# Ledger of designs, part 48: peptides against a protein of PDB entry 5KEZ

Target 1, 320 residues: chain A of PDB entry 5KEZ
Amino acid sequence: NVAIYNPFRPWWERYQPVSYKLCTRSGNEDEFRNMVTRCNNVGVRIYVDAVINHMCGNAVSAGTSSTCGSYFNPGSRDFPAVPYSGWDFNDGKCKTGSGDIENYNDATQVRDCRLTGLLDLALEKDYVRSKIAEYMNHLIDIGVAGFRLDASKHMWPGDIKAILDKLHNLNSNWFPAGSKPFIYQEVIDLGGEPIKSSDYFGNGRVTEFKYGAKLGTVIRKWNGEKMSYLKNWGEGWGFVPSDRALVFVDNHDNQRGHGAGGASILTFWDARLYKMAVGFMLAHPYGFTRVMSSYRWPRQFQNGNDVNDWVGPPNNNGVI

## One batch from the design tools (peptide; made by RFdiffusion4, then SolubleMPNN)

Design b1_p12_4_s4 (from b1_p12_4, 4 letters changed)
Fold by OpenDDE base, seed 3:
Structure b1_p12_4_s4 (fold): chain B 320 residues (1-320), chain A 12 residues (1-12)
Amino acid sequence: as target 1 above (320 residues)
Amino acid sequence: SLPDWRFYIRHR
């Protein structure tokens, strides 16, 4: 991915790919392979956060400032390490003046335009699908168990399916023959927008962001909410079907601010309430559970926003 | 409605 130095190596640089090389702040491919092997050998499975909707931001300077040294040029849509070129992006498909998503009530913009400047891949193209599948299959062959599909809301479900249909079975060294990768799709659906979580049920599980948002209000006793109201927790609260839900109290995004649940989101900063929420989640049978492992950072609030929400995990001069 | 904040923070 691109190496960002202003601010200094933020966590979100990971979500700006310039190649599909397994060479990042976390280590190189050999180290990754070693980790996957060691984890699998003790029954711990690895799921990869797959960033396949886009490449890096359009405003990033061209050059070799990337975690694996690969050259890239956002201005010309040149990512030779893949390779991608201008033909592999949705620039001509997006009809907004800026090239970015401007109206989230327009599903075509949400899928075909750039997400805050991130160069939007033309996932309708078989070439692009194949390059992504090749990347994911490489990971499958290494021994990963599945994937979180980042920014799934911004991809057409059919394009995702086309990619998934190209995927190998899981590595038989650790998984039963014929096993398929576990897929969960990050879709932020809190209602009010045309794109729905149900659009993606056919591809795998989806993130249920209502879970953490609503649980937060209950645990915080906001708006007269009571724990007794959790009797019908799950589908009874309007959440997606349990067998389609990936649930969590917080994630790396919404623990940092006002989105995807807002201030209701419980985090480790409120330790007692957070433990209550996580404990409840783990005890309750609804959905597939995910527990967040985070870190402290020097929060600095200005005008209600943490200006240091970019801070990544503890590192040694950018190397984790 | 509002843009997805998760990505807004990635470009500030």
Scores: peptide ipSAE 0.079, ipTM 0.836, DockQ to the pose 0.162; fails the geometry check
Fold by OpenDDE base, seed 1:
Structure b1_p12_4_s4 (fold): chain B 320 residues (1-320), chain A 12 residues (1-12)
Amino acid sequence: as target 1 above (320 residues)
Amino acid sequence: SLPDWRFYIRHR
């Protein structure tokens, strides 16, 4: 991915790829392979956060400022390490003046325009689908069990399906023959926008962002909410079907006050209430549960916003 | 450098 130095190596640089090489501040490919093997050997499965909607930001300077040193040029849409070129992006398809998503009530913009300047891949092209599938298949062959598909809301469900149809079965050294990758898709659907979580049910599970948002409100006793109202928690609260839901109390975005959920989201910063929420989630039979493991950072609030919400995970590898 | 889009999603 792009190496960002201002601010200094933020967490979100990991979501600006310039290649599909497995070399980041978290480690190199050999280290990753070793970790996957060790985990699989004790029954711990690995699911990769796959960033396949886009490459890096349009405004990033061209050069070799990346974790693995790969050259890239956002201005010319040149990513030779893949390779991608100007033919592989949706620049000509997006009709907004800025080239960015300007109206989230326009599903076409949401999927065909740049997400805050991030170069939007033309996933309708078989070439692009194949390059992504090759990346994911390499991971499958290493021994991963599945994927979180980042920014799925910004990809057409049919394009995602086309990629998934190219995927190998899981590695038979650890999984039953014929096993398919576990897929869950990040789709932010709190209502009020045209793109719905149900658009993606055919591809796998979907993140249910209403879960953490509503649970936070109840646990905080906002608006007179009571724990007793959670008796029909799940579909009874208007959430997606249990067998399509991936649920969580918080994620890396809304833990920082970003994205879906707002101030209702409970985090480790509110330890007592957070433990209550996580305990309830694990006890209640709804959805596939995900427990967050995060880190502390030096929060600094200015005008209600944490100016240090960019701080990345602890790192001492001294390499990249 | 371009900031993460999630900063802007917060303001929607």
Scores: peptide ipSAE 0.061, ipTM 0.813, DockQ to the pose 0.384
Fold by OpenDDE base, seed 4:
Structure b1_p12_4_s4 (fold): chain B 320 residues (1-320), chain A 12 residues (1-12)
Amino acid sequence: as target 1 above (320 residues)
Amino acid sequence: SLPDWRFYIRHR
């Protein structure tokens, strides 16, 4: 991915890929293989946060400022380490003036235009699908158990399905023969927009962002909400079917205050309430649970915004 | 609809 130095190596640089090389701030491919092997050997499975909707931001300077030194040129859509070229992006498909998503009520924009300037891959193309599948299959062959698909809302479900159909079975060294990768898709659906979580049920589980938002409201006792109202928690609250839901109290995005759920989202900053929420989540049978492991950072609020929300995990001069 | 929060996070 792109190496960002201003701010200094933010967490979100990971979501600006320039190649599919397994070479990042966390280590190289050999180290990753080693980790996956060690984890699998003790029954701990690895799920990769797969960034397949886009490459890096369109405004990033061309060069080799990347975690593995790969050259890239956003301006010309040149990512030779893949390789991708201008034909592999939705520049001509997106009809907005900026090239970015401007109207989230337009599903076509949401899926064909750039998410905050991130170069939008033409996932309709078999070539692109195959390159992504190759990346994911490499991970599968290493021994990962599945994937979180980043920004799934911004990909056509059929394109995702086409990629998933290209995936190998899981590595038989650790998984039963014929096992398929576990897929969960980041889809932000709080209602009010045309893209629905249900659009993605065919591909795997989806993130239920209503879960953390509503649970936060209840535990915070906002709007007169009571924990007794959680009696029909899950589908009774309008959430997706349990077998399609991946649930969580917070994630890295909404933990930083701007994500779906807003101020209702509980985080480790409110330790007691957070523990209550996580405890409830783990005790309740609804959905597939995900527990957040985060960290403290030096928050600095200016005009209601944390100017240090970019800070990534504890690291040694950028190396995690 | 809601603005994408990633606008504020990923474009700093």
Scores: peptide ipSAE 0.082, ipTM 0.836, DockQ to the pose 0.154; fails the geometry check
Fold by OpenDDE base, seed 2:
Structure b1_p12_4_s4 (fold): chain B 320 residues (1-320), chain A 12 residues (1-12)
Amino acid sequence: as target 1 above (320 residues)
Amino acid sequence: SLPDWRFYIRHR
């Protein structure tokens, strides 16, 4: 991915890829292989956060300022480490004046235009699908158990399916023969937009962002909400079917402020209430559960927003 | 409409 120095190595640089090389601040490919093997050998499975909707931002300077030193040029859409070129992006398909998503009520814009300037891959092309599948299959062959698909809302479900149909079975050294990768798709659906979580049920599980948002209001006792109202928690509260849901109290994004749940989201900053929420989630039989392991950072609020929400995990001058 | 909040944070 791109190496960003202003601010200094933010967490979100991880979501601006310039190659599919397994070479980042977390380590190189050999170190990753070693980690996967060690984890699998003790029954811990690895799921990769796969960023496949886009490459880096349109405004990032060309050069070799990347975690593996690969050259890239956003201006010419040149990513030779893949390789991608201008023909592999949706620049001509997006019809907005800016080239960015301007109206989230237009599903076509949401999927064909750039997400806040991030160069949008032409996932309708078999070439692009194959390059992504090769990346994911390499991970599968190493021994990962599945994937979180980042920014799934911004990809056509059929394009995702086409990629998934190219995937190998899991590595038989650790998984039963014929096992398929576990897929969960990040789709932010709190209602009010044309794109729905149900559009993606055919590809795997979907993140249920209503879960953390609503649970937060109940645990916080907002608007007279009571714990006793959670008796029919799950589908009874309008959530997706349990077998399609991946649930969580918070994630790295909404842990940092407004958005999917806003101020209702419980985090480790509210330790007592957070433990109550996580405990309830683990005890109640709904969805596939995900527990957050995070870190503290020096929050500085200005006008209600944390100006340090970019801060990544603990590091020594950029070295993790 | 408003941009997706998760990336609005990154690009403000």
Scores: peptide ipSAE 0.078, ipTM 0.828, DockQ to the pose 0.185

Design b1_p12_5_s1 (from b1_p12_5, 5 letters changed)
Fold by OpenDDE base, seed 2:
Structure b1_p12_5_s1 (fold): chain B 320 residues (1-320), chain A 12 residues (1-12)
Amino acid sequence: as target 1 above (320 residues)
Amino acid sequence: GSASDIGKAWTF
């Protein structure tokens, strides 16, 4: 991914890829292989956050300022380490003036235009699908158990399916022969927009963002909500079917006050309430549960926004 | 705008 130095190595640089090489601030490919092996050997499975909707931001300076040293040029859509060129992006397909998503009520914009300036890959092309599949298959062959698909809302479900259909079975050194990778898709659906979580059920599980938002409201006792109302928690509250749901109290985005969920989201900053919410989630039989492991950072609010929301995990001069 | 992972492309 791109290496950003202003601000100094923010968390979000990881979501701006310039190659599919497994060398980042977390380590190189050999170190990753070693970790996967050690984890698998004690029954801990690895699921990779796969960023496949886009490459880096269109305004990032060209050069070799990347975690693996790969050259890239956003202006010319040149990513030779893949390789991608101008033919592999949706620049000509997006019809907005800015090239960015401008109207989230237009499903075509949401999927064909750039997410906040991130160069949008042309996932309709078999070439692009194959490059992504090769990346994911490399990870599968190393021994990962599955994937979180980042920004799935911004990809056509059929394009995702086409990629998934190219995937190998899991590594038989640790998984039964014929095992398929576990897939869950990040789709932000709180209602009111044309793209629905149900559009993606055919590809795997989906994130249920209503879960954390509604649970936060109840635990905070907002609007007269009571814990007793949680008797029919799950489908009874209008959430997706349990066998399609990946549930969580918070994630790295809404923990920082942006993304889905608003002010109702509970985080470790409110430790007592957060423990109650996480405990309830783990005890109640709905969905596949995900628990957040995060860190404190020096928050600094200006005009209601944390100007330090970019701060990444604890590191030693940029090395994690 | 709408709720999304907007932090992914922040610049300062």
Scores: peptide ipSAE 0.064, ipTM 0.802, DockQ to the pose 0.127
Fold by OpenDDE base, seed 1:
Structure b1_p12_5_s1 (fold): chain B 320 residues (1-320), chain A 12 residues (1-12)
Amino acid sequence: as target 1 above (320 residues)
Amino acid sequence: GSASDIGKAWTF
């Protein structure tokens, strides 16, 4: 991915790829293989956060400032390490003046325009689908069990399906023959927008962002909410079907006050309430549960916003 | 408002 130095190596640089090489501040491919093997050998499965909607930001400077040293040029849409060129992006399809998504009530913009400057891949092209499938199949071969598909809301469900249809069965060294990768898709659907979580049910599970948002209000006792109202928690609260839901109290985005949920989201910063929420989530039989493991950073609030929300996880590999 | 993971696209 892109190496960002201002601010210094933020968490979000990991979501700005310039290649599909397994070479980041988290480690190299050999280290990753070792980790996956050791985990699989004790029954711990690995699911990869796959960033396949886009490459890096349009405004990032061209050069070799990347975690594996690969050259890239956002201005010319040149990513030779893949390789991608200008023909592999949706620049010609997006009709907004900025080239970015300007109206989330326009599903075509949401899927064909850049997510706040991130170069949007033309996933309708078989070439692009194949390059992504090759990346994911490489991970499957290593022994991963499945994927979180980042920014799925910004991809056409049919394009995702086309990629998934190219995927191999899981590695038979650890999984039964014929096993398929576990897929869950990040779709932010709080209602009021044309793109719905149900559009993606055919590809796998989806994130249910209403879960953490509503649970937060209940645990915080906002607006007269009571724990007793959780009796019909799940589908009774208008959430997606349990067998399609991946649920969580917080994620890395809304933990920082961004994404979906706002101030209602409970985090480790509110330790007691957070433990209550996580405990409830694990005890209640709804959805596939995900527990967050995060870190502390030096928060500095200015005008209600943490100016240090960019701070990445602790890392002692600053040379790459 | 719009619902998106806007943080991943920050560039300064």
Scores: peptide ipSAE 0.066, ipTM 0.799, DockQ to the pose 0.110; fails the geometry check
Fold by OpenDDE base, seed 3:
Structure b1_p12_5_s1 (fold): chain B 320 residues (1-320), chain A 12 residues (1-12)
Amino acid sequence: as target 1 above (320 residues)
Amino acid sequence: GSASDIGKAWTF
């Protein structure tokens, strides 16, 4: 991915890929293989956050400032380490003046335009699908158990399905023969927008962002909410079917005030309430649970916004 | 509700 130095190595640089090489600020491919092996050998499975909707931001400077040193040129859509070129992006499909998503009530913009400047891959193309599948299959062959599909809301479900249909079975060294990768898709659906979580049920589980948002209001006792109202928690609260839901109290985005949930989201900053929420989530049978492991950073609020929300995890000169 | 995880392309 792009190596960003201003601000210094933010967490979000990981979501701006320039190649599918497994050399990042966390380590190289050999170290990754070693980690996956060691984890699998003790029954801990690895699920990769797969960034396949886009490459890096359109305004990032061309060059070799990347975690693997690969050259890239966002301006010309040149990513030779893949390789991708201008033919592999949705620039011609997006009809907005900026090239970015401008109206989230327009499903075609949400899928075909750039997410906050991130170069949008043409996932309708078999070439692009194949390159992504090759990346994911490489990870499967290493021994990962599945994937979080980042920014799934911004991909056509059929394109995702086409990629998933190209995937190998899981590595038989650790998984039963014929095992399929576990797939969960990041889809933000709090209602009010045309794209629905149910559009993606056919591909795997989906993130249920209503879970953390609503649980936060209940635990905080906002709007007269009470714990006793959780009696019908899950589908009774309008959430997706349990067998399609991946649930969580917070994620890396909304703990920073971004994404979905707003101020209701509970985080480690509110330790007591957060423990209550996480404890409830783990005790309740609804959905597949995910627990966040985060870190403290020097928050500085200006006009209600943390100007240091970019700060990544504790690191040694950018290396984790 | 919130439309996207906008933190992916935060700028300084």
Scores: peptide ipSAE 0.086, ipTM 0.811, DockQ to the pose 0.117; fails the geometry check
Fold by OpenDDE base, seed 4:
Structure b1_p12_5_s1 (fold): chain B 320 residues (1-320), chain A 12 residues (1-12)
Amino acid sequence: as target 1 above (320 residues)
Amino acid sequence: GSASDIGKAWTF
């Protein structure tokens, strides 16, 4: 991915890929392979956060400032390490003046235009699908158990399916023969927009962002909410079917006030309430649970926004 | 309302 130095190595640089090489702030491919092996050997499975909707931001300077040193040129849509070119992006398909998503009530914009400047891949193309599948299959062959598909809301479900249909079975050294990758898709659906979580049920589980938002409201006792109202927690609250839901109290985005959930989202900053929420989540049978492991950073709020929300995890001069 | 992953898309 792009190496950003201003601000210094923010967490979000990981979501601006320039190649599918396994060289990042966390280590190289050999180190990753070693980690996956060691984890699998003790029954810990690895699920990769796969960024396949887009490449890096359109305004990033061309060059070799990347975690694996690969050259890239956002201006010309040139990513030779893949390789991608201008033919592999939705620039001509997006009809907005800016080239970015301008209206989230327009599903075609949400899926065909850039997510705030991130170069949008043409996932309708078999070439693009195959390059992504190749990347994911490499990870599967290493021994990962599945994937979080980043920004799934911004991809057509059929395009995702086409990629998933190209995937190998899991590595039989650790998984039963014929096992399929575990797939969960990041879809922000709090209602009110045309794209629905249910559009993606055919591909795997989806993130249920209503979960953390509503649970936060209840535990905070906002709007007269009571714990007793959780009696029908899950589908009874309008959430997706349990077998399609991945649930969480917070994630890295809404922990920083981004994405979905607003001020109701509980985080480690509110330790007591957060522990209550996480405890409830783990005790309740609804959905597949995900527990957040985060870190403290020097928050500085200006006009309700944390100007230091870019700060990444504890690191050694940029290396995690 | 609009819901986007604005945090990951910051550019300079």
Scores: peptide ipSAE 0.075, ipTM 0.810, DockQ to the pose 0.126

Design b1_p12_5_s2 (from b1_p12_5, 7 letters changed)
Fold by OpenDDE base, seed 1:
Structure b1_p12_5_s2 (fold): chain B 320 residues (1-320), chain A 12 residues (1-12)
Amino acid sequence: as target 1 above (320 residues)
Amino acid sequence: GAAADIGKAWTF
């Protein structure tokens, strides 16, 4: 991914790829392979946060400022480490003046335009699908169990399906022969927009962002809500079917006040209430549960916003 | 407003 130095190596640089090489601030490919092997050998499975909707921001300077040292040029859409070129992006398809998504009530913009500057890949092209599949298959061969598909809301479900159809079975050294990768898709659907979580059910599970938002409101006792109202928690609250839901109290984004959920989201900063929420989630039989493991950072609020919400995880491997 | 995972897209 791109190496961002202002601010200094933020968490979100990891979501701005310039190649599919496995060398980042989290480690190199050998270290990753070693971890996956160790985990699989004790029954701990690994799923990868796969960033396949886009490459880096269009405003990032060209050069070799990347974790693997690969050259890239956002201005010319040149990513030779893949390789991608100008023909592999949706620049000509997006019809907005800025080239970015301007109206989330326009599904075509949401899927064909840039997510706030991130160069949008042309996933309708078999070439692009194949490059992504090669990346994911490499991970499958290493021994991962599945994937979180980042920014799935911004990809056409059919394009995702086409990629998934190219995937190999899981590594038979650790998984039964013929096993398929576990897939869940990040789709933010709180209602009111044309893109729905149900559009993606055919590809795998979907994130249910209503879960953390509503649970936070209840546990905080906002608007007179009571825990007794959780009697029909799940589908009874208008959530997606249990067998399609991946549920969580918070994620890395809304933990920082971003994305879906707003101020209702409970985090480790509110330890007591957070433990109550996580405990309830683990005890209640709805959806596939995910527990967050995060870190503290030096929060600094200005005008209600944490100006240090960019701070990345603890790291001791320098500026690689 | 629109619901998006916008943190990843910061380029400032």
Scores: peptide ipSAE 0.084, ipTM 0.815, DockQ to the pose 0.121
Fold by OpenDDE base, seed 2:
Structure b1_p12_5_s2 (fold): chain B 320 residues (1-320), chain A 12 residues (1-12)
Amino acid sequence: as target 1 above (320 residues)
Amino acid sequence: GAAADIGKAWTF
């Protein structure tokens, strides 16, 4: 991914890829292989956050300022480490004036235009699908158990399916022969927009963002909500079917006050309420649960916004 | 604005 130095190595640089090389602030490919092996040997499975909707931002300077040293040029859509070129992006397909998503009520814009400037990959192309599948298959062969698909809302479900159909079975050194990778898709569906989480059920599980938002409201006792109302928690609250849901109290985005969920989202900053919410989630039989492991950072609020929400995990001069 | 993972594009 791109290496950003202003601000100094923010968490979000990881979501701006310039190659599919397994070389990041967390380590190189050999170190990753060793980690996967050690984890698998004690029954801990690894799921990769796969960023496959886009490459880096269109305004990032060209050069070799990346975690693996790979050259890239956003202006010319040149990512030779893949390789991708101008033919592999949706620039010509997006019809907005800016090239960015401007109207989230237009499903075509949401999927064909750039997410806040991130260069949007042409996932309709078999070449692009194959490059992504090769990346994911390399991870599968190393021994990962599955994937979180980042920004799935911004990809056509059929394009995702086409990629998934190219995936190998899991590594038989640790998984039963014929095992398939576990897939969950990040889809933000709080209602009111044309893209629905149900559009993605055929590919695997989906994130249920209503879960954390509604649970936060109840635990905070907002709007007269009571814990007793959680008796029919799950499908009874209008959430997706349990066997399609991945549930969580917070994620890295809404923990920082942006993304889906709003002010109701509970985080470790409110420790008592957060423990109640996480405890309830783990005790109640709905969905596949995900627990957040985060860190404190020096928050600095200006005009209601944390100007330090870019701060990444604890590190030693950029090395995690 | 619509709900999204806004942080990943903060270079703009």
Scores: peptide ipSAE 0.097, ipTM 0.828, DockQ to the pose 0.130
Fold by OpenDDE base, seed 5:
Structure b1_p12_5_s2 (fold): chain B 320 residues (1-320), chain A 12 residues (1-12)
Amino acid sequence: as target 1 above (320 residues)
Amino acid sequence: GAAADIGKAWTF
């Protein structure tokens, strides 16, 4: 991914890829292989956060300022380490003036335009699908158990399916022969927008962002909400079917006040309430559960916004 | 408003 130095190595640089090489602040490919092997050997499975909707921001300077030193040029859409070129992006499909998503009520914008400047891959192209599948298959062959598909809301479900159809079976050294990768898709659907979580059920599980938002409201006792109202928690609250749901109290975005849920989202900053919410989530059978592991950062609120919401995990001069 | 993972989309 790109190496951003202003601000200094923010967490979100990880989501601006320039190649599919396994060289990041977390380590190199050999180190990753070693970790996956060690984890698998003790029954801990690895699921990769796969960023396949886009490459880096269009405004990032060209050069070799990346975690693996790979050259890239956002201006010309040149990512030779893949390789991608200008033919592999949706610039010509997006009809907005800015090239960015401007209206989330327009599904075509959401899927064909840039997410605030992130270069949007043309996932309709078999070439692009194959490059992504090659990346994911490499990880599968290493021994990962599955994937979180980042920004799935911004990809056409059929394009995702086409990629998934190219995937290998899981590594038989650790998984039964013929096992398929576990897939969960990040889709923000709180209602009110045309793109629905149900659009993606055919590809795997989906994130249920209503879960954390509603649970936060209940635990906080907002609007007269009571714990007893959770007696029909899950589908009874309008959530997706349990076998399609991946549930969580918070994620890295809404922990910072971004994305879905707003102020209702419980985080480790509200320790007591957070423990209650996580405890409830783990005790209740609805959905596939995900527990957040995060860190403290020096929050500084200005006009209700944390100006340090970019701060990434503890590091030594950029090295994690 | 629109629901999105805003953080990842920061560009400088």
Scores: peptide ipSAE 0.100, ipTM 0.828, DockQ to the pose 0.121; fails the geometry check
Fold by OpenDDE base, seed 3:
Structure b1_p12_5_s2 (fold): chain B 320 residues (1-320), chain A 12 residues (1-12)
Amino acid sequence: as target 1 above (320 residues)
Amino acid sequence: GAAADIGKAWTF
């Protein structure tokens, strides 16, 4: 991915890929293989956050400022380490003036335009699908158990399906023969927009962002909410079917006040309430649970916004 | 409002 130095190595640089090489601030491919092997050998499975909707931001400077040193040129859509070129992006398909998503009530924009400048891959192209599948299959062959599909809301479900149909079975050294990768899709659906979580049920589980948002409200006792109201928690609260839901109290984005859930989201900053919420989530049978492991950062609020919400995990000059 | 993971979309 792009190596960002201003601000200094933010967490979000990981979501701006320039190649599918397994060489990042966390380590190189050999170290990754070693980690996956060691984890699998003790029954801990690895699920990769796969960023396949886009490459890096269109305004990032061309060059070799990347975690693996690969050259890239966002301006010309040149990512030779893949390789991608201008033919592999949706620039000509997006009809907005900026090239970015401007109206989230337009499903076509949401899927065909850039997410705030992130170069949007033409996932309708078999070439692009194949390059992504090759990346994911490489990971499967290493021994990962599945994937979080980042920014799934911004991909057509059929394109995702086409990629998934190209995937190998899991590595039989650790998984039963014929096992398929576990897939869950990040779809932010709190209602009010045309794209729905149900659009993606056919590909795997989806993130249920209503879970953390509503649970936060209840635990905080906002609007007269009571714990007793959780008796029909899950589908009874309008959430997606349990067998399609991946649930969580917070994620890295809404932990920072970004998007889905707002102020209701409970985080480690409110330790007692957070433990209550996480404990409830783990005890309740609804959905597939995900627990966040995060870190403290020096929050600095200016005009209601944390100007340090970019801060990544503790690191040594960018190396974790 | 639009629901998105806005943090990852920060660019120069």
Scores: peptide ipSAE 0.117, ipTM 0.838, DockQ to the pose 0.113; fails the geometry check

